Peptides against a protein of PDB entry 3ZN8. Designs and how they scored, part 44

Target 1, 125 residues: chain A of PDB entry 3ZN8
Amino acid sequence: LEEYDKIQKKMEDVMEGKGKLTLRDVYAQIIALRKMGPLSKVLQHIPGLGIMLPTPSEDQLKIGEEKIRRWLAALNSMTYKELENPNIIDKSRMRRIAEGSGLEVEEVRELLEWYNNMNRLLKMV

## One batch from the design tools (peptide; made by RFdiffusion4, then SolubleMPNN)

Design b2_p15_7_s2 (from b2_p15_7, 8 letters changed)
Fold by OpenDDE base, seed 3:
Structure b2_p15_7_s2 (fold): chain B 125 residues (1-125), chain A 15 residues (1-15)
Amino acid sequence: as target 1 above (125 residues)
Amino acid sequence: ERKSALLRLLYELLR
């Protein structure tokens, strides 16, 4: 709950044009969500989800759980400097992270692209 | 709203 509130505050700050969300924040958010249990249980705790978004199928939840697990492996293979400043992650760093996490380079790129898109979205809200 | 941002994060994670 405490880590969740910190990340929410940081998201609000970013929406106000103050600072940026880092991969360290993303990591903390994922860990906080994982402490709530499976993705299905996490989604049940979000009021209005069923109204705003279609309910994910069981297969989509399984895919989502696996994706979260893979992204955690990637994040665990990043240095502190990379987590704080993901923009320094070049092709060489992506390859190292992929090798260290047992992922394809494309999966690491997907995480970084998602992160960049999230920062853009937060600035537009 | 805070809930909307989190929902969007989860949606983008799951899509």
Scores: peptide ipSAE 0.148, ipTM 0.694, DockQ to the pose 0.395
Fold by OpenDDE base, seed 2:
Structure b2_p15_7_s2 (fold): chain B 125 residues (1-125), chain A 15 residues (1-15)
Amino acid sequence: as target 1 above (125 residues)
Amino acid sequence: ERKSALLRLLYELLR
């Protein structure tokens, strides 16, 4: 719960123009979520989710859970410098991360694209 | 209302 609150504050700061969300922040958030159990249980703990979003199908939950697992593997294969500044992750770094995590390079690209989209969205709010 | 960081992360993960 403490890590969750730190990340929530970090995201609020980013929305206020106070810094940038890093992959370290993402990593900490995923770990905090994983402590709540599988994705299905995590969603049950979010008040009002059923009002804001359609309930994911069982297949969507399975896909989401597998994505979380794969992204954790990628994040665990990143250096501290890469986690703090993902913009330094070039093609060579992506290939190393993919190899170290047992993922395809495209899966690492997908994580980075998701991260970039999240930062863009947070700055727009 | 600031949507929770968690809800935003999950939304982007699941979409």
Scores: peptide ipSAE 0.148, ipTM 0.689, DockQ to the pose 0.376
Fold by OpenDDE base, seed 5:
Structure b2_p15_7_s2 (fold): chain B 125 residues (1-125), chain A 15 residues (1-15)
Amino acid sequence: as target 1 above (125 residues)
Amino acid sequence: ERKSALLRLLYELLR
């Protein structure tokens, strides 16, 4: 609960144009949410989601679960400096992370692109 | 609304 509240406060600050969400924050949030069970159960705990967004298919949930598992492997292969400032992750670092996590370089790139898109979206809300 | 925003954004990017 304490880690969740810290991440929410940081997210609110980012929405107000203050600070930045890091991959460390994302990692902590994913771990906290995984305690609730599979992605399907996590989504059920979001108030109003079923009204605002279509319910994902079983296949979409399986893809989402696998993506989360792979991203956690990538995050576990990052240094603390990379988690705090993902912008330092160059091609060499990305290759190391991919090799250490058993992922393709393109999958690590996808995580970083997702992170950048997340920060952009938070600033637009 | 803000409390669920990260989860909503995760959903939007994972679907």
Scores: peptide ipSAE 0.153, ipTM 0.694, DockQ to the pose 0.408
Fold by OpenDDE base, seed 1:
Order: C-alpha cells, then structure tokens, then sequence
Structure b2_p15_7_s2 (fold): chain B 125 residues (1-125), chain A 15 residues (1-15)
C-alpha cells in the first residue's frame, strides 16, 4: 500500500507539472504490482477496471505478462543514471542493456518508447 | 478525472 501511494503521488505530481515519471518509478510500480501475482491476478484487484477498461483477452494477458518479464530484465540491466534519466540512453547504451538482459535492441527501444508515451499522456491530463 | 496511474500503466502495457 505504501509503495502504491508513493507512485500515485509521483504520477499526480507529474500531472501537475512537478517533475517527470522516471524508469525508476516505473520499475517500482511493476515490482509493487508483481507482489500481487501475475497480471491476471493484479487486474482482479483493481476496482472498477471492468467499467473503465475493456476486459483483456487471455492472449492479451499473456502478452502483457511476457512484456513485463522482458521489461524487468531490461530495467535490471540499466544504471541508476539511466533509470532516473532515460533520455541519456543512446544506441550504445541500448545495445548494452539489450545484451545484458538477453533482449533484442528493438525490445529495449519499445520500452523506452512506451515510457516516453506514458510521460506524454500524464502531462496531457 | 485523474484515473489512477496504475490503470494508465496497465492500459499502456496491454494496448
């Protein structure tokens, strides 16, 4: 609960223009969610999900779970500086992260793209 | 309405 509250506050601050969401924040969020179990179980604990979001298919849940697994591997291969400021991640850093995590460079790029999109969305709301 | 950050994260993971 405490970890969730911290992340929620962080996201609220970002929405108010007070700072930015970092990959460290994302990492903490994912870890907090993983404590609840697999993605399917996590979704069951979210009140109002069935009202606010279409129920994901079983295949979508599997894809999501696999993405989480891969992204955690990537995040675990990042330096503290990269987690705090993902904008410093150049092609060389991406390659290192990919190699260290056993991922393709494109998968690391997808994570970073997702992160950037998330930050944009949070600033628009 | 400030949808929970978690819901947004999950939405973006699943899209």
Amino acid sequence: as target 1 above (125 residues)
Amino acid sequence: ERKSALLRLLYELLR
Scores: peptide ipSAE 0.158, ipTM 0.697, DockQ to the pose 0.393; fails the geometry check

Design b2_p15_7_s3 (from b2_p15_7, 7 letters changed)
Fold by OpenDDE base, seed 1:
Structure b2_p15_7_s3 (fold): chain B 125 residues (1-125), chain A 15 residues (1-15)
Amino acid sequence: as target 1 above (125 residues)
Amino acid sequence: ERKAALLKMLYELLR
């Protein structure tokens, strides 16, 4: 609960224009959500989700769980400096992260793109 | 509300 509240506060701060969401924040969020169980159970804990969003298919949930697992592997292969400042991740760092995580470079790129999109979206709210 | 919005954003990015 305390970890979740810290993440929520961080996200609120980012929405208010106070700082930026880092990959460390993303990592902490994923871990906190994983403590609630699989993605299906996590989604059940979101009030109003079933009203606001289409219910994910079982296959979509499986794909989501696999993406989370792969992204955690990538995040675990990043340095603290990279987690705090993902913009420093060049092609060489991206390749190292991919090799260290057993992922394709494209999968690491996808994570970084997702992170950038999330930061943009949070600034629009 | 903000919690739901964030989780909605995560959902939209993961789908």
Scores: peptide ipSAE 0.138, ipTM 0.687, DockQ to the pose 0.368
Fold by OpenDDE base, seed 3:
Structure b2_p15_7_s3 (fold): chain B 125 residues (1-125), chain A 15 residues (1-15)
Amino acid sequence: as target 1 above (125 residues)
Amino acid sequence: ERKAALLKMLYELLR
């Protein structure tokens, strides 16, 4: 809960144009969420989710948990410099991260794309 | 809106 609040505050700061969300923050968020238990339990603690979004099916939750596990493996294979500044991750670094995590390069690219889209969204809110 | 944006991001993570 404490780590979740720190990340939420950092997201708020980024929305205000103060600082940047990094993959280190994403890593900390994933770890915090995993400590809360299965995604189903995490989603139950988010007020208004069931009103604003369709409730994920059990299969969608399983897919989401597997995706989070894979992304965590990728993040664990990144250097500190890459976590703090993901923009330095070129094709060579992506391949190294993929090989080190047992993922496809496309899965590492998907994580980076998600991160970039997240930062864009936060700046628009 | 901020909370809705966070929820949307989580939803997109699950997609």
Scores: peptide ipSAE 0.141, ipTM 0.691, DockQ to the pose 0.392
Fold by OpenDDE base, seed 5:
Order: C-alpha cells, then structure tokens, then sequence
Structure b2_p15_7_s3 (fold): chain B 125 residues (1-125), chain A 15 residues (1-15)
C-alpha cells in the first residue's frame, strides 16, 4: 500500500508538470499490484473501472497476465540507469534487454513506446 | 478525474 501511494503521488505530480515518471516507478507499481493477485482480482479492486472501461474477457485477462510477465522480464533485465532514464535505451541496449529477458526486440520497443505514450498522456490530463 | 485517468492508463498497460 505504501509503495502504491508513492507511485500515485508521483503520477499526480507529473500531471501537474512536476517531476517525471520512470520505468522504476512502473516496475514498483506492477509489483505492488501483483501482491493483490491475478489481473482479474486487481481490476476488481479498481473503483469505477467497470463504468469507464469494458470488462475484459477471460482470454483478454490471460493475454494481459502474459504481457505483464514479459514486461517484468524486460524491466528485470534493465540497468538502474536505464530504469531511471529510459531515453538512453538505444538499439544496442534494446537488443541486450531482449536477449537477457528472452523477448523479441519488438516487445522491448513496445514497452518503451507505451512508456513514452503514458508520459505524454499524463501531461495532457 | 485524476484517479480515473490513472486507472484508465493502468488498464491500457495491462491489456
């Protein structure tokens, strides 16, 4: 709960134009959420989600769980410097991360693209 | 609003 609250506060600060969300924050958030159990249980604890977003099917939940597993593998293969400043991740670093995590380079690129899009969206809210 | 936006973004991460 404490780590989750810290990450929420950091996301709020980023929305206010203060600070930057890092992949370290993303990692800590995923780990905090995983303590609540499978993705299905996590989503049930989110007030108002069922009103704002469609309820995922069982197959969508399985895909989501597998994506979380893959992204955690990628994050675990990053250096602390990369987690704090993902913008330094070049083609060579992406390949190393992919090889270390057992992922395709495209999957690592997808994580980084998601992170960049997330930071843009946070600044627009 | 901000909490709802954060939750939406988390959902987009997880799908």
Amino acid sequence: as target 1 above (125 residues)
Amino acid sequence: ERKAALLKMLYELLR
Scores: peptide ipSAE 0.141, ipTM 0.684, DockQ to the pose 0.402
Fold by OpenDDE base, seed 2:
Structure b2_p15_7_s3 (fold): chain B 125 residues (1-125), chain A 15 residues (1-15)
Amino acid sequence: as target 1 above (125 residues)
Amino acid sequence: ERKAALLKMLYELLR
């Protein structure tokens, strides 16, 4: 819970134009969420989610949990410099990360695309 | 609004 609150505060700071969301922050967020248990339990701890967002099916929760595991493997295969500055991740770095994590290069690309979309979204809010 | 946006981002991370 304490790590979760730190991440929320950082996301709020980024929304205020203070700092930047990094993959290190994403890593910390995934770890904080995993400490709360399976994705289903995490969603139950988010008040108002069922009012504001569609409730995911059991199959969607399983897919989401697998995606989180894969992204965690990719993040664990990144260097500190890559986690702090994801824009340096070129095709050679993506291939190395994929090989080190047992993922396809496309899965690493998907994580980076998601990160870029989130970082853009935070700046618009 | 900010809390809803954060929840949406968490949801997008999780799906």
Scores: peptide ipSAE 0.137, ipTM 0.682, DockQ to the pose 0.381

Design b2_p15_7_s4 (from b2_p15_7, 8 letters changed)
Fold by OpenDDE base, seed 5:
Structure b2_p15_7_s4 (fold): chain B 125 residues (1-125), chain A 15 residues (1-15)
Amino acid sequence: as target 1 above (125 residues)
Amino acid sequence: ERKRALLLLLTELLR
């Protein structure tokens, strides 16, 4: 609960134009959510989500669970320096992370693109 | 605000 609250506060600060969300924060958020169980159970604990988002199909939930598993493998293969400052992840680092996680380089690139898009979206809200 | 951050994270994870 304490780590979850710290990450939520950091997301709020980023929405206010203060600070930066890191991949360390993303990692800790995913781990905190995983304690609630599978993605389907996590979504059920979010009041009013069904009003803001369409209810995902069973196949979408399976895809989401597999994506979370793959992203956790990539995050576990990153250094603390990379987690705190993902902008240092060059082609050589992406290849190392991919090899260490059993992923394609394109999947590591997709995670980094998602992270960059997330930081943009949080600043627009 | 907290709900918005979590919803954005989940929306992008499910995309």
Scores: peptide ipSAE 0.140, ipTM 0.695, DockQ to the pose 0.379
Fold by OpenDDE base, seed 3:
Structure b2_p15_7_s4 (fold): chain B 125 residues (1-125), chain A 15 residues (1-15)
Amino acid sequence: as target 1 above (125 residues)
Amino acid sequence: ERKRALLLLLTELLR
């Protein structure tokens, strides 16, 4: 709960143009969510989600759980410097992270693209 | 607002 509140405050600061969300913050958020249990349990704690989105199928939940596991493996294979400043992750670093995590380079690229899109979106709100 | 950011993260994970 405490780590969740820190990340929420940081997201609010980023929306106000104060600071930047890092992959360290993303990592801490994923870990905080995992403490709530499986993705199905996490979704139950979000009032109004069932009104805004169709209830995910069991297969969609399994895919989401697998994606979370893979992204955690990638994040665990990053250096502190990469987590704090993901913009330094070049092709050589992506390949190293992929090899260290047992992922394809494309999966590491997908995580980085998602992170960049998230930061852009937060600055537009 | 707090729910919206988590919703955005989860929506992208489920896609």
Scores: peptide ipSAE 0.144, ipTM 0.696, DockQ to the pose 0.352
Fold by OpenDDE base, seed 4:
Structure b2_p15_7_s4 (fold): chain B 125 residues (1-125), chain A 15 residues (1-15)
Amino acid sequence: as target 1 above (125 residues)
Amino acid sequence: ERKRALLLLLTELLR
């Protein structure tokens, strides 16, 4: 719970224009969420989610759960410098991360694209 | 508000 609250505060700080969301922050958040159990259980802990998001199907939950697992594998294959500064991840680093995690390069690219989009979105809120 | 950041993360994971 303490780790979860720290990461939420970090995301709030980033929304306020204080600091930068890193892949280390993302990793820690995913781990904190995983302590609550499967994605289905995590969603049950979010009051009023059903009014903010369409209720995901069981298949969407399975896809999301697999995506989380794959992204964790990618994150575990990153160096500390890459986690803190994802912008240094070039094609060579991306390939190494993919090979080390058993993922396609495209899946690593998807994670990085998501991170970039998320970090942009948080700065606009 | 704290809920919003997590919702954004989860929304994208579920897409």
Scores: peptide ipSAE 0.161, ipTM 0.703, DockQ to the pose 0.393; fails the geometry check
Fold by OpenDDE base, seed 2:
Structure b2_p15_7_s4 (fold): chain B 125 residues (1-125), chain A 15 residues (1-15)
Amino acid sequence: as target 1 above (125 residues)
Amino acid sequence: ERKRALLLLLTELLR
């Protein structure tokens, strides 16, 4: 809960134009979520989600849980400098991260694309 | 809202 509140405050600061979301923040958020249990249990702790979003199928929950596992592997294979400044991750760094995490380079690219989209969305809100 | 950050992360993970 404490790490969750820190990340929330940072996301609020980013929405106010203060600072940026980093992959270190993403990592800490994923770890905070994992402490609540599997994705299915995490969704149960969000009152009103079933009103705002369609209830995910069991297969969608399995896919989401596997994606979280893969992204954690990628994040664990990143350097501190890469986690703080994901924009330095070039093709050589992506390949190293993929090899170190047992992922395809495309999966590392997908994580970085998601991060870039998220950071853009937070700045537009 | 506290739920918005988590919802954004989860919606992207579930896509």
Scores: peptide ipSAE 0.143, ipTM 0.694, DockQ to the pose 0.388

Design b2_p15_8_s1 (from b2_p15_8, 11 letters changed)
Fold by OpenDDE base, seed 5:
Structure b2_p15_8_s1 (fold): chain B 125 residues (1-125), chain A 15 residues (1-15)
Amino acid sequence: as target 1 above (125 residues)
Amino acid sequence: EKRSALLRLIYEELR
């Protein structure tokens, strides 16, 4: 619970224009959420989501769970420096991460693109 | 439990 609150505060600070979201923060948030159980249980703890989004099918939940596992594998294959500053991840680093995690390079690219999109979104809030 | 700010951002991207 304490680690979860630290991550939330970090994200709030970033939304206020203080600091930056890192992949370390993302990793910690995923782990904190996984303690709540499967993605289906996590989604139940999001107020209003069940009203605004259709309930995901069982197959969609399985795909989501697999995506989380794959992203955790990628994150576990990154160096501390890469987690703190993902912008240093070039093509060579991306290939190493993919090979180390058993992912395609395109899947690692997708994670990085998602991270960049999140940072852009946070700055607009 | 507090709503995750990360999950909020994911929701906003999927919206």
Scores: peptide ipSAE 0.039, ipTM 0.598, DockQ to the pose 0.236
Fold by OpenDDE base, seed 3:
Structure b2_p15_8_s1 (fold): chain B 125 residues (1-125), chain A 15 residues (1-15)
Amino acid sequence: as target 1 above (125 residues)
Amino acid sequence: EKRSALLRLIYEELR
């Protein structure tokens, strides 16, 4: 819970224009969430989500868990410099990360695109 | 309590 709160605070700080969300922060957040248990339990801890949105199916939860596992593999294959500055990840680095994680290059690209979109969204709020 | 933006995105992607 403490690690989760630190990450939430960092996301809030980034939304306020303070600091930058990095892939290290993403990694820490995923790990903190995994400590809370399966994705189903984590989603149940989100106040009001179960009231406003349909609960994901068991199959959707399995897909989500597998995606998280793949993203963790990619993140574990990144260097410290890449985690702190994901914008340095060129085609060569992306291929190395994919090979080291057992992922397709497209899956690594998807993670980076998601990260970039997240940072854009957080800066617009 | 402010909900995790990451959790929200994960949920939206699973939806």
Scores: peptide ipSAE 0.045, ipTM 0.608, DockQ to the pose 0.305
Fold by OpenDDE base, seed 2:
Structure b2_p15_8_s1 (fold): chain B 125 residues (1-125), chain A 15 residues (1-15)
Amino acid sequence: as target 1 above (125 residues)
Amino acid sequence: EKRSALLRLIYEELR
């Protein structure tokens, strides 16, 4: 609970322009969400999503769970410096992370692109 | 219930 509150405060601070979202923050947030249970349970805590989005099929939930697992593997294969400053992740680092996590380099690129998009959104709110 | 800010951002992006 304390860790969750720290993560929320960090995200609020970033939204206020007080800092930057890091992959460490992303990792911590994913772990906090995983304590709520499987992706299906996590989605139930998003009010209005069921109104705006069709209820995910069981297969879509399985795909989502596997994607989260893969992203956690990538994050676990990153150095502390990479987690704190993802902008240092060059092609060589991406390849190392992919090899260490059992992912394709493209999957690591996808995670980084998602992170960059999230970090942009946080700065706009 | 305290909602994940990350989930809120995902939701806002999907909205």
Scores: peptide ipSAE 0.032, ipTM 0.592, DockQ to the pose 0.218
Fold by OpenDDE base, seed 4:
Formats: structure tokens, sequence, C-alpha cells
Structure b2_p15_8_s1 (fold): chain B 125 residues (1-125), chain A 15 residues (1-15)
């Protein structure tokens, strides 16, 4: 819970224009959420999610868990410089990360696109 | 593939 609160505070700071969200922060967030248990348990702790989103099926939860596992594999295959500055990840770096994580290059691209979208969203608020 | 990726990771970490 303490780690989760620190991550939330960092996200708030980034929204206020203080600092930058990095893939290191994304990694820390995923790990903090994983400490709460499987995705099913994590989602149960999010107030109002069951009101705004249909309850995920067991199969959807399995897909979500696998996606998290894959993203963690990608993140674990990145250098410190890449985690801090994802914008340096070129085609060559993406291919290496994919090979190291056992992912397709497209899955690494998807993670980076998600990060870029999230970072833009946080800066717009 | 894994060996080449690991060597490349090391190279890029040192860069």
Amino acid sequence: as target 1 above (125 residues)
Amino acid sequence: EKRSALLRLIYEELR
C-alpha cells in the first residue's frame, strides 16, 4: 500500500507538471498492483469499476494477466537508460527487447505506444 | 537468438 501511494503521488506530481512518468514508474506500478494479488483481486479493490465496466470474464482476466506478464518481460529486458528515457528506443532497441523478452516487436511497440499515450494524457490534465 | 539479445543488451547498457 505504501508503494502504491508513492506511485499515485508521483502520477499526481506529473499531472501538476512536476517530473516525468517513465517506464520505471510503470514497472513499479505494475509490481505494486501485483502485490495485491491476481488481476481479479486488484480489480475488485477499484471502487466503481464494477459500475463503469462489466465484470470481466475469467477468460478476460487470464488475457489481462498474460498481457501484464508480457509487459513485465519487456520491461525486464530494457536497460536503465531505456526505462528512464523510452524515447531513445529505436527499431534496433525494440528488436533486442522483443528477442530478450520472447515477444513480437509489435508487442513492444504496443507497450511504448501505451506509455506515450499515458504520458500525454497525464500532461494534458 | 537469446545469446545475441543478451550480448546486445550488455553492449547497449555500457553505451
Scores: peptide ipSAE 0.019, ipTM 0.523, DockQ to the pose 0.023; fails the geometry check

Design b2_p15_8_s2 (from b2_p15_8, 9 letters changed)
Fold by OpenDDE base, seed 5:
Structure b2_p15_8_s2 (fold): chain B 125 residues (1-125), chain A 15 residues (1-15)
Amino acid sequence: as target 1 above (125 residues)
Amino acid sequence: SRRSALLQLLYDFLR
């Protein structure tokens, strides 16, 4: 709960134009959520989500769990410097991360694109 | 809420 609260505060700060969310923060958030159990259990504990979003099918939950596993593998293959400042991740670093995590380079790129999009959206809110 | 917005972003990522 403590780590979760810290990440929420950071996200709030970013929304207010203060600080930035890093991949280290993303990693910590994923780990904190995983302690609540599988994705299906996590979603059940989120107030209001079931009202705003359709309940995922069993197949969608399986796909989501696999995606989380792959992203954790990628994050575990990053250096501390990369986690704190993902903008330094060039093609060479992406290839290394992909090889170390057993992923395709395109999957690592997808994670980075998601991260960049999330930061843009948080600043717009 | 800010929490809801974050969760929506995570959901969009997972689907």
Scores: peptide ipSAE 0.208, ipTM 0.750, DockQ to the pose 0.371; fails the geometry check
Fold by OpenDDE base, seed 4:
Structure b2_p15_8_s2 (fold): chain B 125 residues (1-125), chain A 15 residues (1-15)
Amino acid sequence: as target 1 above (125 residues)
Amino acid sequence: SRRSALLQLLYDFLR
């Protein structure tokens, strides 16, 4: 919980225009959430989520868990420099990360696209 | 809350 709170504060700071969210922060957040248990348990601890989002089916939760696992594999295959500055990840780096994590290049690209979109959104809120 | 919003973004992408 303490690690999660630190990451949340960092995200709030980024939303206020202070600092930058990195993939290192994303990694730490995912790990912190995973310590709370499977995705189903994590989602149950989020107030208002059930009101704003439809409750996922068991199959959707399994898909989500697998996606988290894959993203963690990708993140574990990145260098510190890449985690801190994801914008340096070119096609060659994406291929290396994909090969090292057992993923398709498209899955690595999807992670990076999500990160970019999230970082943009956080700066707008 | 901002926390819920961020987690929702994560959820929306992962689902």
Scores: peptide ipSAE 0.222, ipTM 0.761, DockQ to the pose 0.373
Fold by OpenDDE base, seed 3:
Structure b2_p15_8_s2 (fold): chain B 125 residues (1-125), chain A 15 residues (1-15)
Amino acid sequence: as target 1 above (125 residues)
Amino acid sequence: SRRSALLQLLYDFLR
């Protein structure tokens, strides 16, 4: 809960044009969410989610859990500098991270693209 | 609402 609140505050700061959400923050958030239990349980605690989105099937939840696991592996394979400044991750770093995590380079790219899109959205809201 | 928005984004990406 404490880590979650820290990340929320940081997100709010980013929305106000203060600071930047990093992959370290993302990592901490994923870990905090995982402590709450499986993805299904986490999603149940999100107000309005069930109204805005159809309830995911069991298979979709399994796919989601696997994707989270893969992203955690990627994040665990990043250096501190990369977690704090993901923009320094070039093709060579992406390949290293992919090899270290057992992922395809495209999966690492997907994580980075998601992160970039998240930051853009937070600044827009 | 902000918590829900982030998790919604995560969900949308995982979907």
Scores: peptide ipSAE 0.205, ipTM 0.748, DockQ to the pose 0.374
Fold by OpenDDE base, seed 1:
Structure b2_p15_8_s2 (fold): chain B 125 residues (1-125), chain A 15 residues (1-15)
Amino acid sequence: as target 1 above (125 residues)
Amino acid sequence: SRRSALLQLLYDFLR
């Protein structure tokens, strides 16, 4: 609960234009949510999600869970500096992260693209 | 909700 509250506060600050959500923040949130169980259980704990979003199929949950595992592997292969400032991740760093995590470079790129999109969206909300 | 925004974004990406 305490860890989640910290992340929520961070998100609120970002929405107010006060600071930046980092991959470290994302990582911490994923880990905090993972303590609630698999993705299916996590989604059940999200207020309003069942009202606003369609219930994912079992196959979608499986795909999502696998994607989370892969992204966690990537995040675990990043340096502290990269987690705090993902924008420093160049092609060389992406390749290293991919190799260290057993992922394709494209998967690391997708994570970074998602992160960038998320930050943009949070500033718009 | 601001509280669920990141989770919603995660959901949208994972679906």
Scores: peptide ipSAE 0.218, ipTM 0.764, DockQ to the pose 0.422; fails the geometry check

